# Peptides against a protein of PDB entry 8OXM: the designs that were tried, part 92

Target 1, 371 residues: chain A of PDB entry 8OXM
Amino acid sequence: FKAEFRLAGGVNLPKIIDCVGSDGKERRQLVKGRDDLRQDAVMQQVFQMCNTLLQRNTETRKRKLTICTYKVVPLSQRSGVLEWCTGTVPIGEFLVNNEDGAHKRYRPNDFSAFQCQKKMMEVQKKSFEEKYEVFMDVCQNFQPVFRYFCMEKFLDPAIWFEKRLAYTRSVATSSIVGYILGLGDRHVQNILINEQSAELVHIDLGVAFEQGKILPTPETVPFRLTRDIVDGMGITGVEGVFRRCCEKTMEVMRNSQETLLTIVEVLLYDPLFDWTMNPLKALYLQQRPEDETELHPTLNADDQECKRNLSDIDQSFNKVAERVLMRLQEKLKGVEEGTVLSVGGQVNLLIQQAIDPKNLSRLFPGWKAWV

## One batch from the design tools (peptide; made by RFdiffusion4, then SolubleMPNN)

Design b2_p13_8_s4 (from b2_p13_8, 8 letters changed)
Fold by OpenDDE base, seed 3:
Structure b2_p13_8_s4 (fold): chain B 371 residues (1-371), chain A 13 residues (1-13)
Amino acid sequence: as target 1 above (371 residues)
Amino acid sequence: FLSAKEYIELFRL
């Protein structure tokens, strides 16, 4: 470790430390305080297992299908060390940065990111019909620009083409693996893009096992496949490379059912792994900018002394865990809406659900479904 | 490279 550290800023004042590895390479690390990194660490281990399964299969190995992982070392229930994802940027920072975002640069006559957010916030408590109409108006006046990421970063046409393929493969793999694991909260800040590889890095894995469906504003999409995500794939969109990579990933996941169920079962019943959604976490995830003033993020773990009989908590937990395992088994069998689908049928349903403007219009405005 | 700002926004810090 170097003797010096930097503060990252923010409420929790995380420390940035520089470390020299035994390989002589300098590595930047983030030391978080007041955050539970156990869920991130567990989900990274599950992603590594999924990558192992994808590497064993010849068709997924040939396509280099992997979900990007980062190192997490939990030190306590409220502290840990994260690998600094050097050379990544949030897709939201590239797309909708207030100063020099790609939407402002390439589409200066479209609605601003702020105007889009304001319009969707105004209808947040309205009917699904009103939300859909305003979402369609926003989408008409806020056209996708994420194709320009690869065009800006990769000037050589052959490199540009390979990086666009790497991006498309990364979206496909992470979307299917994320769907199987029920990964939620996929807003534009929780998805990084690597500026050198064009691969995605998914971060803040605190909403898993479909717990996004029990948020005050339920999640209505299986993964993020918004207009900018699709625009980054180029002219073929969701067709061809993306669809085929989703199908090949889903084939490997379905053929690995026993392994995936066994791993997830061990995790769901680990008394040290709290994956359940609680009301305070739900409020924090869907906080309004207007409410930022008063809610100190003192999630004091000590207010869990609501004297519910330990027996009723355990029975409720076990029933939720069993339901998660049953739903995971259904996904891995291709059971959707009570019907057994082929891999192609299941992937098609998931793509249609993810791109449906009716589903997208119902999401929490902070998810930025128009991006 | 992720700026400190990007990393803060990343982790809702």
Scores: peptide ipSAE 0.000, ipTM 0.321, DockQ to the pose 0.081
Fold by OpenDDE base, seed 2:
Structure b2_p13_8_s4 (fold): chain B 371 residues (1-371), chain A 13 residues (1-13)
Amino acid sequence: as target 1 above (371 residues)
Amino acid sequence: FLSAKEYIELFRL
């Protein structure tokens, strides 16, 4: 390891460290403190299994459908090392960076990212109707620009077309796999894009198994398919390549039901893997920038002397695990809202839910549903 | 080579 480290931005101030491998290559690593990286490590193993299933199927293999993975080494219950995704950038940094973001560069007369966030924060405690109206005003005055990512990075037309297809396939695969696993917290900083491959890397996998639905502001979309995500696919949007790749991914997941259920069952009952949402984690994920001033850290961790009998904790955990497994089984059978859907019907419903402005307007403002 | 233990101690600070 080099003696120098850099801080990555964010509340937990992760440390970026350079390591020289036995091959003489320098590799950057991200060290998170105060975060349980066991969930990220487990979810990466599940993604690797999903990739194995996708590579076994001829139609998904021909389409090169894969979810991008990274190495996670948990070191303790509150620390670990992440592989640095070299040559990746957060989609939020590209789109809505304060100084030089693509929205400011390509749409200088639109609302600023700050104005959009402010408008949505002002209505956060308002009705769904008021949230929807303000969200529609924000969307009208904040038009998508993510098409320019591939245009800036890939000047050759044939390469540009190939990379736009790689992006579209990556969004489709990660969206369906993420939906099956109930992956939440898909804000614009938790999705990286590879500047060479145009593939997405999903990071911070701490909200899984639909635990985003029990947040103080519940998640209302199955995956991130916002206007910029769609704009990156080009003129066909969600139609054609994206839809077909979603359908082929869903077909492989549904045909692998027994394998996926068995894997998730083992993980849900692993006593070393805490996937459940806790109040402190929920508060952290939906903290307002303005509330940082009054929360003195005098929440003594000692007031968890809520003597829930060990038996009541175990019974509550088992009932949550059973509900997660039942819901996973429903998804893998194509059961949505009590109706059995075809693969095409299920994928269509999920796309419609993910792009619905009514669902998007109800999300936590920090998720940036207008991006 | 920092041992995993020395690495854990360096990042518990």
Scores: peptide ipSAE 0.000, ipTM 0.371, DockQ to the pose 0.032
Fold by OpenDDE base, seed 5:
Formats: structure tokens, sequence, C-alpha cells
Structure b2_p13_8_s4 (fold): chain B 371 residues (1-371), chain A 13 residues (1-13)
């Protein structure tokens, strides 16, 4: 281990350490403290399984459809080592960095990221109509720039085109698998982009199985398909490659229903795997930047666990797990809003839901739906 | 060299 460490930023101040292996290779590692990496580790195993299913299918294998995974070594309930994704950057850091973000560089006359955040925070407690109007004003004055990522990183036109395709395929695969698994909290800091491959790496997998829908501000989109995410695909946007890659991914997931259900069932009933959203976690995920100063929750876990009989807690857990499994089965059957859809119909509905400015305007302002 | 059309078809695959 090198004696020096860097901070990665964020609330938990994870430490970036460089380790020299016995093979003489330097490996960057992220040491997270105060974070339960068990859920990340479990979700990485599920992603590896999904990748195995995608590699077995000829159509998805030809398209190189994969979810980027990273190594997670949980050390305790509050500590672990992540393989730091060397050569990745948060999409939020590239897009909306205060000093040299792509929006500031390419659109200096647009609203600043701070102005957009402020406008959406001011309407956070307002009606859906007021949120929609302000969101549309923000979007009009904050135009997408993520096309410039591939243009900056890949100067050769042939490489640029291949990398834009790799990006589009990565978005499609991660969006569909993320939807099937009910991944939430897909804010711009929880999605990394690889500067060499243009593939996305989803981090902080602590909101799964649609638990984002029970947040104080419910999640209203199936995955992140915001204007910058779409802009990175180039002129075709969500049409063509993205849609087809979503359909082929969904086809593999639906055809693997029994395998997916069996694995998720084992995980949901694993007593060591806490996937349920608790009120404290829900508050933490949707804390206001202004409240970061006061709530060090040294909330001693000693406050009133209402002695709901162990039986009532267990019955409530089992009913939540059953509902999650039922909803997963519905998704894998193409059941949306009580209607059975084809793969193309289901993918189309999900795309429409994800790009709908009415759904996007209802998200928590910290999710940055205008980016 | 794939023609622009073959390239577009290959990336439509």
Amino acid sequence: as target 1 above (371 residues)
Amino acid sequence: FLSAKEYIELFRL
C-alpha cells in the first residue's frame, strides 16, 4: 500500500488508496467506510449472471451487450474495498463540475448547474404542474452537451463512432437490466463512464427491487434516460441502436425468467441481505444539501423500535418479498399496468416513461433530471 | 472499407 490516499468526495469520504500487488502492478482501490457494500456485492453477482445470460444468446453476444461490473470485497457491515474503476469519471463530474463542466464549457450562456438546482429546489414542495413548468424552463435554458464526451476523448472518427456505439449499447443493457432488478438512485454521481471504452459503470446499488418508489419523493422513471444520456447516443437518440439493444436485452431477460426468479428469490430471503428501504436510509438518500451540516445521525439505534412482535415484522417482510417477486415475474412476462405487452411494446413503454418530462419533473431535485 | 451504407447496416444490426 502507498502511504498516501486521496478522497473521492461525497458524504462518506471514501479513500482512494493505491496498492502494489505481489505481481508488481499498481491497483487503485476505493475504501468505503460507513457504507454497507454487501448490497453492491450481491447486485454485482446478479449483473454477472445477467452478463452470462447475455453472452449465451447469439444476438446479444454479437452486439456485445454487457453490464460493466466492478469487484466488491465487503469487509464488514460498514466497510469494504472496491476495485476503483480506474479511468472512469462520474457523468455528473464531466457534465456539471462547477469549475470546468461540459455544460459550462459548451453552453456558457445557459443556466448554471447551480441555477438549475436552485430553481428545482424552490418548487420541490409545489404541485406537479408547477414542477413541470419550472422543469421545462430549466430544460429550455440547459441544453444537452454529452455528445462532446466522445468527441473530446476519441479524436479518430472511426474510433469515435465505435465508442458512441459502445456507449449506446451500455446504456441500453444497463437500463433494461436495471429496470428488471428495480434499480433506483440513478443520479449523475452514481453512474460512471469509462474514458477508454465509453461504457457506463453503475455504482452504489443500495436501491434495488423498486425500493426507490417508497422514497419520500418516489422515483417515477424506470431508468435514467435524461437529455444528456440521450445526447451521448448522437443523432439517432433513442431510436435505432438503443431501442434494438433494449429489445434484445429484454428478450433474453424474459426468456430467462425461471433463472432470474430463482436467484432473486434466494437473495430476497437471505437473512444476511438487507435490501429493504428503512426510513433512515430513505431520509439520507433524499437529504437536502442544506441539511448535510446537522444530521450526523448519531441516531442511536436505541430509539423506539416499537416492539412489533417479531412475528409481525417477519410477516411484513415476507409480504414485501412476495410483492417484489410478483412484480419481477410481471416484468419478465411483459405485464405493465395489467396489460401483457410484447418485448417491443414493453421497451417502448419504458422508453416513453423514462423520457416523459412529467415523470422527470417529479423526481427529487438531487437526482438532477434536467442533466 | 465498408461502404457508408454497409456501415450503417452493420450498426443497425
Scores: peptide ipSAE 0.000, ipTM 0.314, DockQ to the pose 0.013; fails the geometry check
Fold by OpenDDE base, seed 4:
Structure b2_p13_8_s4 (fold): chain B 371 residues (1-371), chain A 13 residues (1-13)
Amino acid sequence: as target 1 above (371 residues)
Amino acid sequence: FLSAKEYIELFRL
């Protein structure tokens, strides 16, 4: 290891370290403290299995449909090492960085990212109607700019076109795989884009198996398909390549039902894998920026021995796991709202749900659904 | 949790 480290920024101040391997190669690593990386590691394994299924199918293999994975090494319950995704940037940093974000550069007369967030935070406790009206005002005055990512990074027109297709395929694959695994909406800082491949890398996989629906502000979308995510696809938006890649991914997932159920069952019953949402994790994920100043975790967890009988906890856990497996089976059968849909019908419903301004307006403002 | 061996292999330490 080199003696020096860099900070990656963010609340948890992850440390970027450079190490020289036994092969003499330098490798950059991200050391996270205070984070449980076990869920990330498990979800990366599931993504690798999904990628194996996608590679077995000729149509998905020809389209190079893959969910990007990164190396995760959990060292403890609160520490681990991540492969630093070299040559990636958070989409939120590209779009809404305070100084040089693409929104400020391309749309200097639009609302600032701060003004948008403030407006949506002011209505957070209001009616769905008031949230929708303010969200529509924000959207009108904060126009999408993510098309410019590929234009800035890929100056050759033929390369630009291929990279925009790679992006669109990556969004499609990650959206459908993310829906099957119940990843839900994703914070803009937890989606990286590769500056060379234009593929997305989803990080910080702390919400899975639809546990985002039980957050204090429940998720209302099957995956992140916000206006900037769509704008990155270019003029075709969700039509053509994106839709077809979603359908082909969903076909492979549905045709692999038994395999996916078996894999997820093993993971849900793994005693080392806590995928359940707890109140502290829920508060952390939806913490307000204003509340960051006071929570010094000086709460001694006094051992309130809630001797909940181990039997009642285990029965409750098993019932939640069974419900997740049943919902996964429904998704893989195309059962939506009690109706069996074709692959095209199911994909269409999911796209419509993900782009609906009414659903987007109800999301937690911290996740910036207007971006 | 990865073993120290799996960590070494994964990162080629």
Scores: peptide ipSAE 0.000, ipTM 0.384, DockQ to the pose 0.025

## One batch from the design tools (peptide; made by RFdiffusion4, then SolubleMPNN)

Design b2_p14_1_s1 (from b2_p14_1, 8 letters changed)
Fold by OpenDDE base, seed 5:
Structure b2_p14_1_s1 (fold): chain B 371 residues (1-371), chain A 14 residues (1-14)
Amino acid sequence: as target 1 above (371 residues)
Amino acid sequence: EVEELLSRHLILLP
């Protein structure tokens, strides 16, 4: 290991360490302290299974539909080593870095990322109507720029086109699989982009099985399909390649119902896998940046064992697990709001839900729905 | 060995 480390941005200040392998190769690793990487490890295994299903299908294999995975080595309940995705950057770092973010570079007369965040924080406790109006004002004065990612990184027009296609396919695959698994907390720091492949890497998989819906500010979108995410696809936006890749991914997931249900059932009832949202985790995920200074919760697990009889806790857990499995089964059958949809109908509904400014305006301001 | 090195690095990194 090198003696020097770098801090990655974010609340847990993960340490980027460089190690030299016995093969003489330098490998960058991310060491997360105070974070439970077990959920990330489990979700990476589920993504690998989804990739196996996608590779078996001729239509998805021809389209190279895959979710980017990373190696997770959990070391303890509060520590682990991540393979640092070398050559990746958070989409938030590229888009809204305070010094040299793409929005500042390409749209210097638009609202700053700070102004947008401030405006949305001011209305956080207001009506949905007020949130919507301010969100529309923010969006009007903060125009998407993510098209410039591929333009900056890929100067050759043929390579540029191929990489934009790889990006669009990566967004489609991860969006549909993420929806099926109920993946939440898809803020701009939890999505990396590979600077060489233009593929997305989803990190921090700690909100799954629709547990984002029980946050203090519920998640209102099935996946991140914000204006910058769409802008990265180029002039076709969500139409054509993205939609077709979503449909083909959804078709494979729906044709693999039994396999997916069996895997998720085993995971939900694994006593070593805590996927449930607890109130402390919920507060932590939706903390205001201004409150970061005072709440070091020393997780003194003061076991306020609310002596809810062990039977009532277990019954409550089982009822949550059953509801998750039922909802997963519904998604895989194409049941949305009590109606059975075709693959195309279901994908269309999900796209409409994800791009709806009314849904986006209701998200927690830290999710940065205007980006 | 790797766990011990990682544990030492986790401990040595303040």
Scores: peptide ipSAE 0.000, ipTM 0.390, DockQ to the pose 0.039
Fold by OpenDDE base, seed 3:
Structure b2_p14_1_s1 (fold): chain B 371 residues (1-371), chain A 14 residues (1-14)
Amino acid sequence: as target 1 above (371 residues)
Amino acid sequence: EVEELLSRHLILLP
């Protein structure tokens, strides 16, 4: 390790350290404190397994369908080391940076990102009808610009086309794998884009197994397929390459049902893997910017968890784990809303759910569904 | 402690 470290910004002040590997290569690492990285580590292992399944299938291998992974080393329940995703940027940083975001640069007469957020926050406690109307007004006055990412980074037309294809494949693979695993909290800061490959890297995997549906504002979409995500695919949008890559990914997942169920079963019953949503985590994920008053969670570890009978907690946990496994089995059989769908029918339903402005308008404003 | 844990886990990453 080098003797010097840098602070990454943010509440937890993670340390950026440089290390020299046994191969003589310098690598940056992010040392996080106060974060439980075990869930990230577990989800990365599941993604690696999904990638192995995708590489075994000729059609998905030919399409280079993969979910991007990063190295995670959990050191404790509240500390660990992450691989520094060098050459990645949060899609939110590119799109809606306050100083020089792509929306401001390419659409200077549209609503600002702040105006959009303010309008959606004003209706946060209103009816679904009022949320939908304001969301449609925001969307009309905030037009997609993510096509410009590949256009800025890749000036050669042949490279540009290849990178746009890599992006579209990455969105498709991560969307379907993420849906099968019930991955939530897919806001614009939890999705990185690689500036060299145009592939997505999903970070902060703390909401899995559909636990986003039990948040105070429930998640209403299977994955992030917002207008900017679609705009990055170019003129065909969700049609053609994206749809076919989703179908081929879903086909591999459904054909691997036994393997995926066995892996997830082992993980759900691992006493070291806390995947359940708790009220404090739910509050943290959906905190208002106005509530940035320093609720330092001095979670003094000494608050006596009321001895709820260990038996009632364990029975409640087991019933949640069983329901998660049953729902995973349904997804892998193509059972949606009590109906068995073909791969094409299931993928079509998921795409329609993800792009539905009624579903998008119901999301927590911090998710930025208009981006 | 953290450096020693890091050193042990980095030895395990090829």
Scores: peptide ipSAE 0.000, ipTM 0.405, DockQ to the pose 0.033
Fold by OpenDDE base, seed 2:
Structure b2_p14_1_s1 (fold): chain B 371 residues (1-371), chain A 14 residues (1-14)
Amino acid sequence: as target 1 above (371 residues)
Amino acid sequence: EVEELLSRHLILLP
């Protein structure tokens, strides 16, 4: 280890440490304190399994459909080491970071990211109708710019085209795999883009198995398919490559039902894997910027000794796990809202749900659904 | 403590 560390930004102030490997190569690592990395480690193993299934299928292998993974080493319930995703940037940093963000650079006369957030925060406690109206006003005055990511990074037209295809495939694969696993909290800081490959890296996997639906502001979309995410695909948007890659990913997932159910069942009943949403975690995920000053760092996740009888905890846990498995089985059968859909029908429904302004307007303002 | 734990477990990252 080098004697010097850097702080990464954010509430938990993760430490960036440079390590020299046994091979003499320097490797940057992110040391998180006060975070439970066990869920990230488990979800990375599930993603590796999904990648194995996708590589076994000729059609998904030919399309190079993969979800990007990173190494996670949990050290304790509150500490661990992450592989530093070198050459990645949060999509939120590229799009909406201060004065240097792509929205400010390419659309200087649109609403600022701050103005958009303020408008949506003002209506956060209002009706769904009022939220929808303000969301539509924000969207009209905040036009997508994510097409410029590939244009800035890849000056050669042939490389640009191939990287835009890599991006579109990465969005499709991660969207469908994320939906099957019920991955939530897909805000613009939890999605990294690789500046060399144009592939997405999903980080902070702490909301899985549809636990985002039980947040104080429930999640209303199956995955992030916002206007900037779509703009990065280029002129065809969700049509053509994206849709076909979603369908081919969904085909592999549905055809792997038994394997996926068996592995998720083992994970849900692992006593070392806490995937359930707790009230403290829910408050942390939907915390207001104004409330950052009063949350003493002493919210120990340990202090809910819910002295519920062990028997009542176990019965309640088993009923939640069973509901998650039933819902996973429904998804893998193409059962949506009590109707059995074809792969194309299911993928179409998920795309429509993800792009619906009514669903997007209902999300927590911190999710930044207008980006 | 965390640095000692880190030194022992980071040897396992290739």
Scores: peptide ipSAE 0.000, ipTM 0.406, DockQ to the pose 0.038
Fold by OpenDDE base, seed 1:
Structure b2_p14_1_s1 (fold): chain B 371 residues (1-371), chain A 14 residues (1-14)
Amino acid sequence: as target 1 above (371 residues)
Amino acid sequence: EVEELLSRHLILLP
């Protein structure tokens, strides 16, 4: 370990450490404190399993369909080490950085990211109709620019085309695997893009198994497929490569139902894996940047012992786990809204749900559904 | 930059 560390900002102030391995290679690591990395570690194992299934299938292997994984080493319930995803940038940083973000650079006359956020925050407590109208106004005045990522990073046209396809495949694989696992919408900062491969790396997997639907502002999309995410695919958008890669990924997932159910069942009943949404985590995930000032966690030790009988907690947990498994089984059977769909029908429904501006307008404004 | 990049990743991490 080098004696020097860099602070990563944020409430938990994680430390970037540089480590020299026994192989003489320098490796950057992120050390988090006050964070439970167990969920991330578990989800990485599930992603590795999904990758194994995708590599066994000829159609998905030929398409190089993989979900990018990183190493997670949980050290305690509140600490761990993450592999630093070298050569990655958050899509949110590229798109909506206040200084040099692609929206500001390519669309200087559009609304600022701040103006968009403000407009959507003003309607957060309003009707779905008012949210939709303001979202459409925001979208009209905040046009997608993510196409420029590949254009900036890959100057050779053949490389550019290949990387745009790699991006599209990565979005497709992560979207379908993410839907099956119930990852829901992904904040733009929790999606990294590799500057060399154009593949996505999903980080902070703290919302899984559709727990995003029980947030104070529930998720309304199966995965993040916002206008910028689509713009990065180029002129065909969700059609052609993306759709076909989603269908082939979904086909492998559905054909692997027994394996997926067995693994998820083991994980859901692991007493060391808390995947359930708690009120504090829910508040944290949907906090406003302006509300950061007053929540000193006065951990007043007078968390009333709600002596909920251990039996009632276990029964509640088991009912949630059973519901998650049932919903996972439905997804893997192609059961959507009480109807059995083909792989193509299911993928089409999911794409339509994910791109629907009515669904996007209802998302938590902090997650920037217009980006 | 890296600190702010990580800060924004961490504002979403409990």
Scores: peptide ipSAE 0.006, ipTM 0.378, DockQ to the pose 0.156

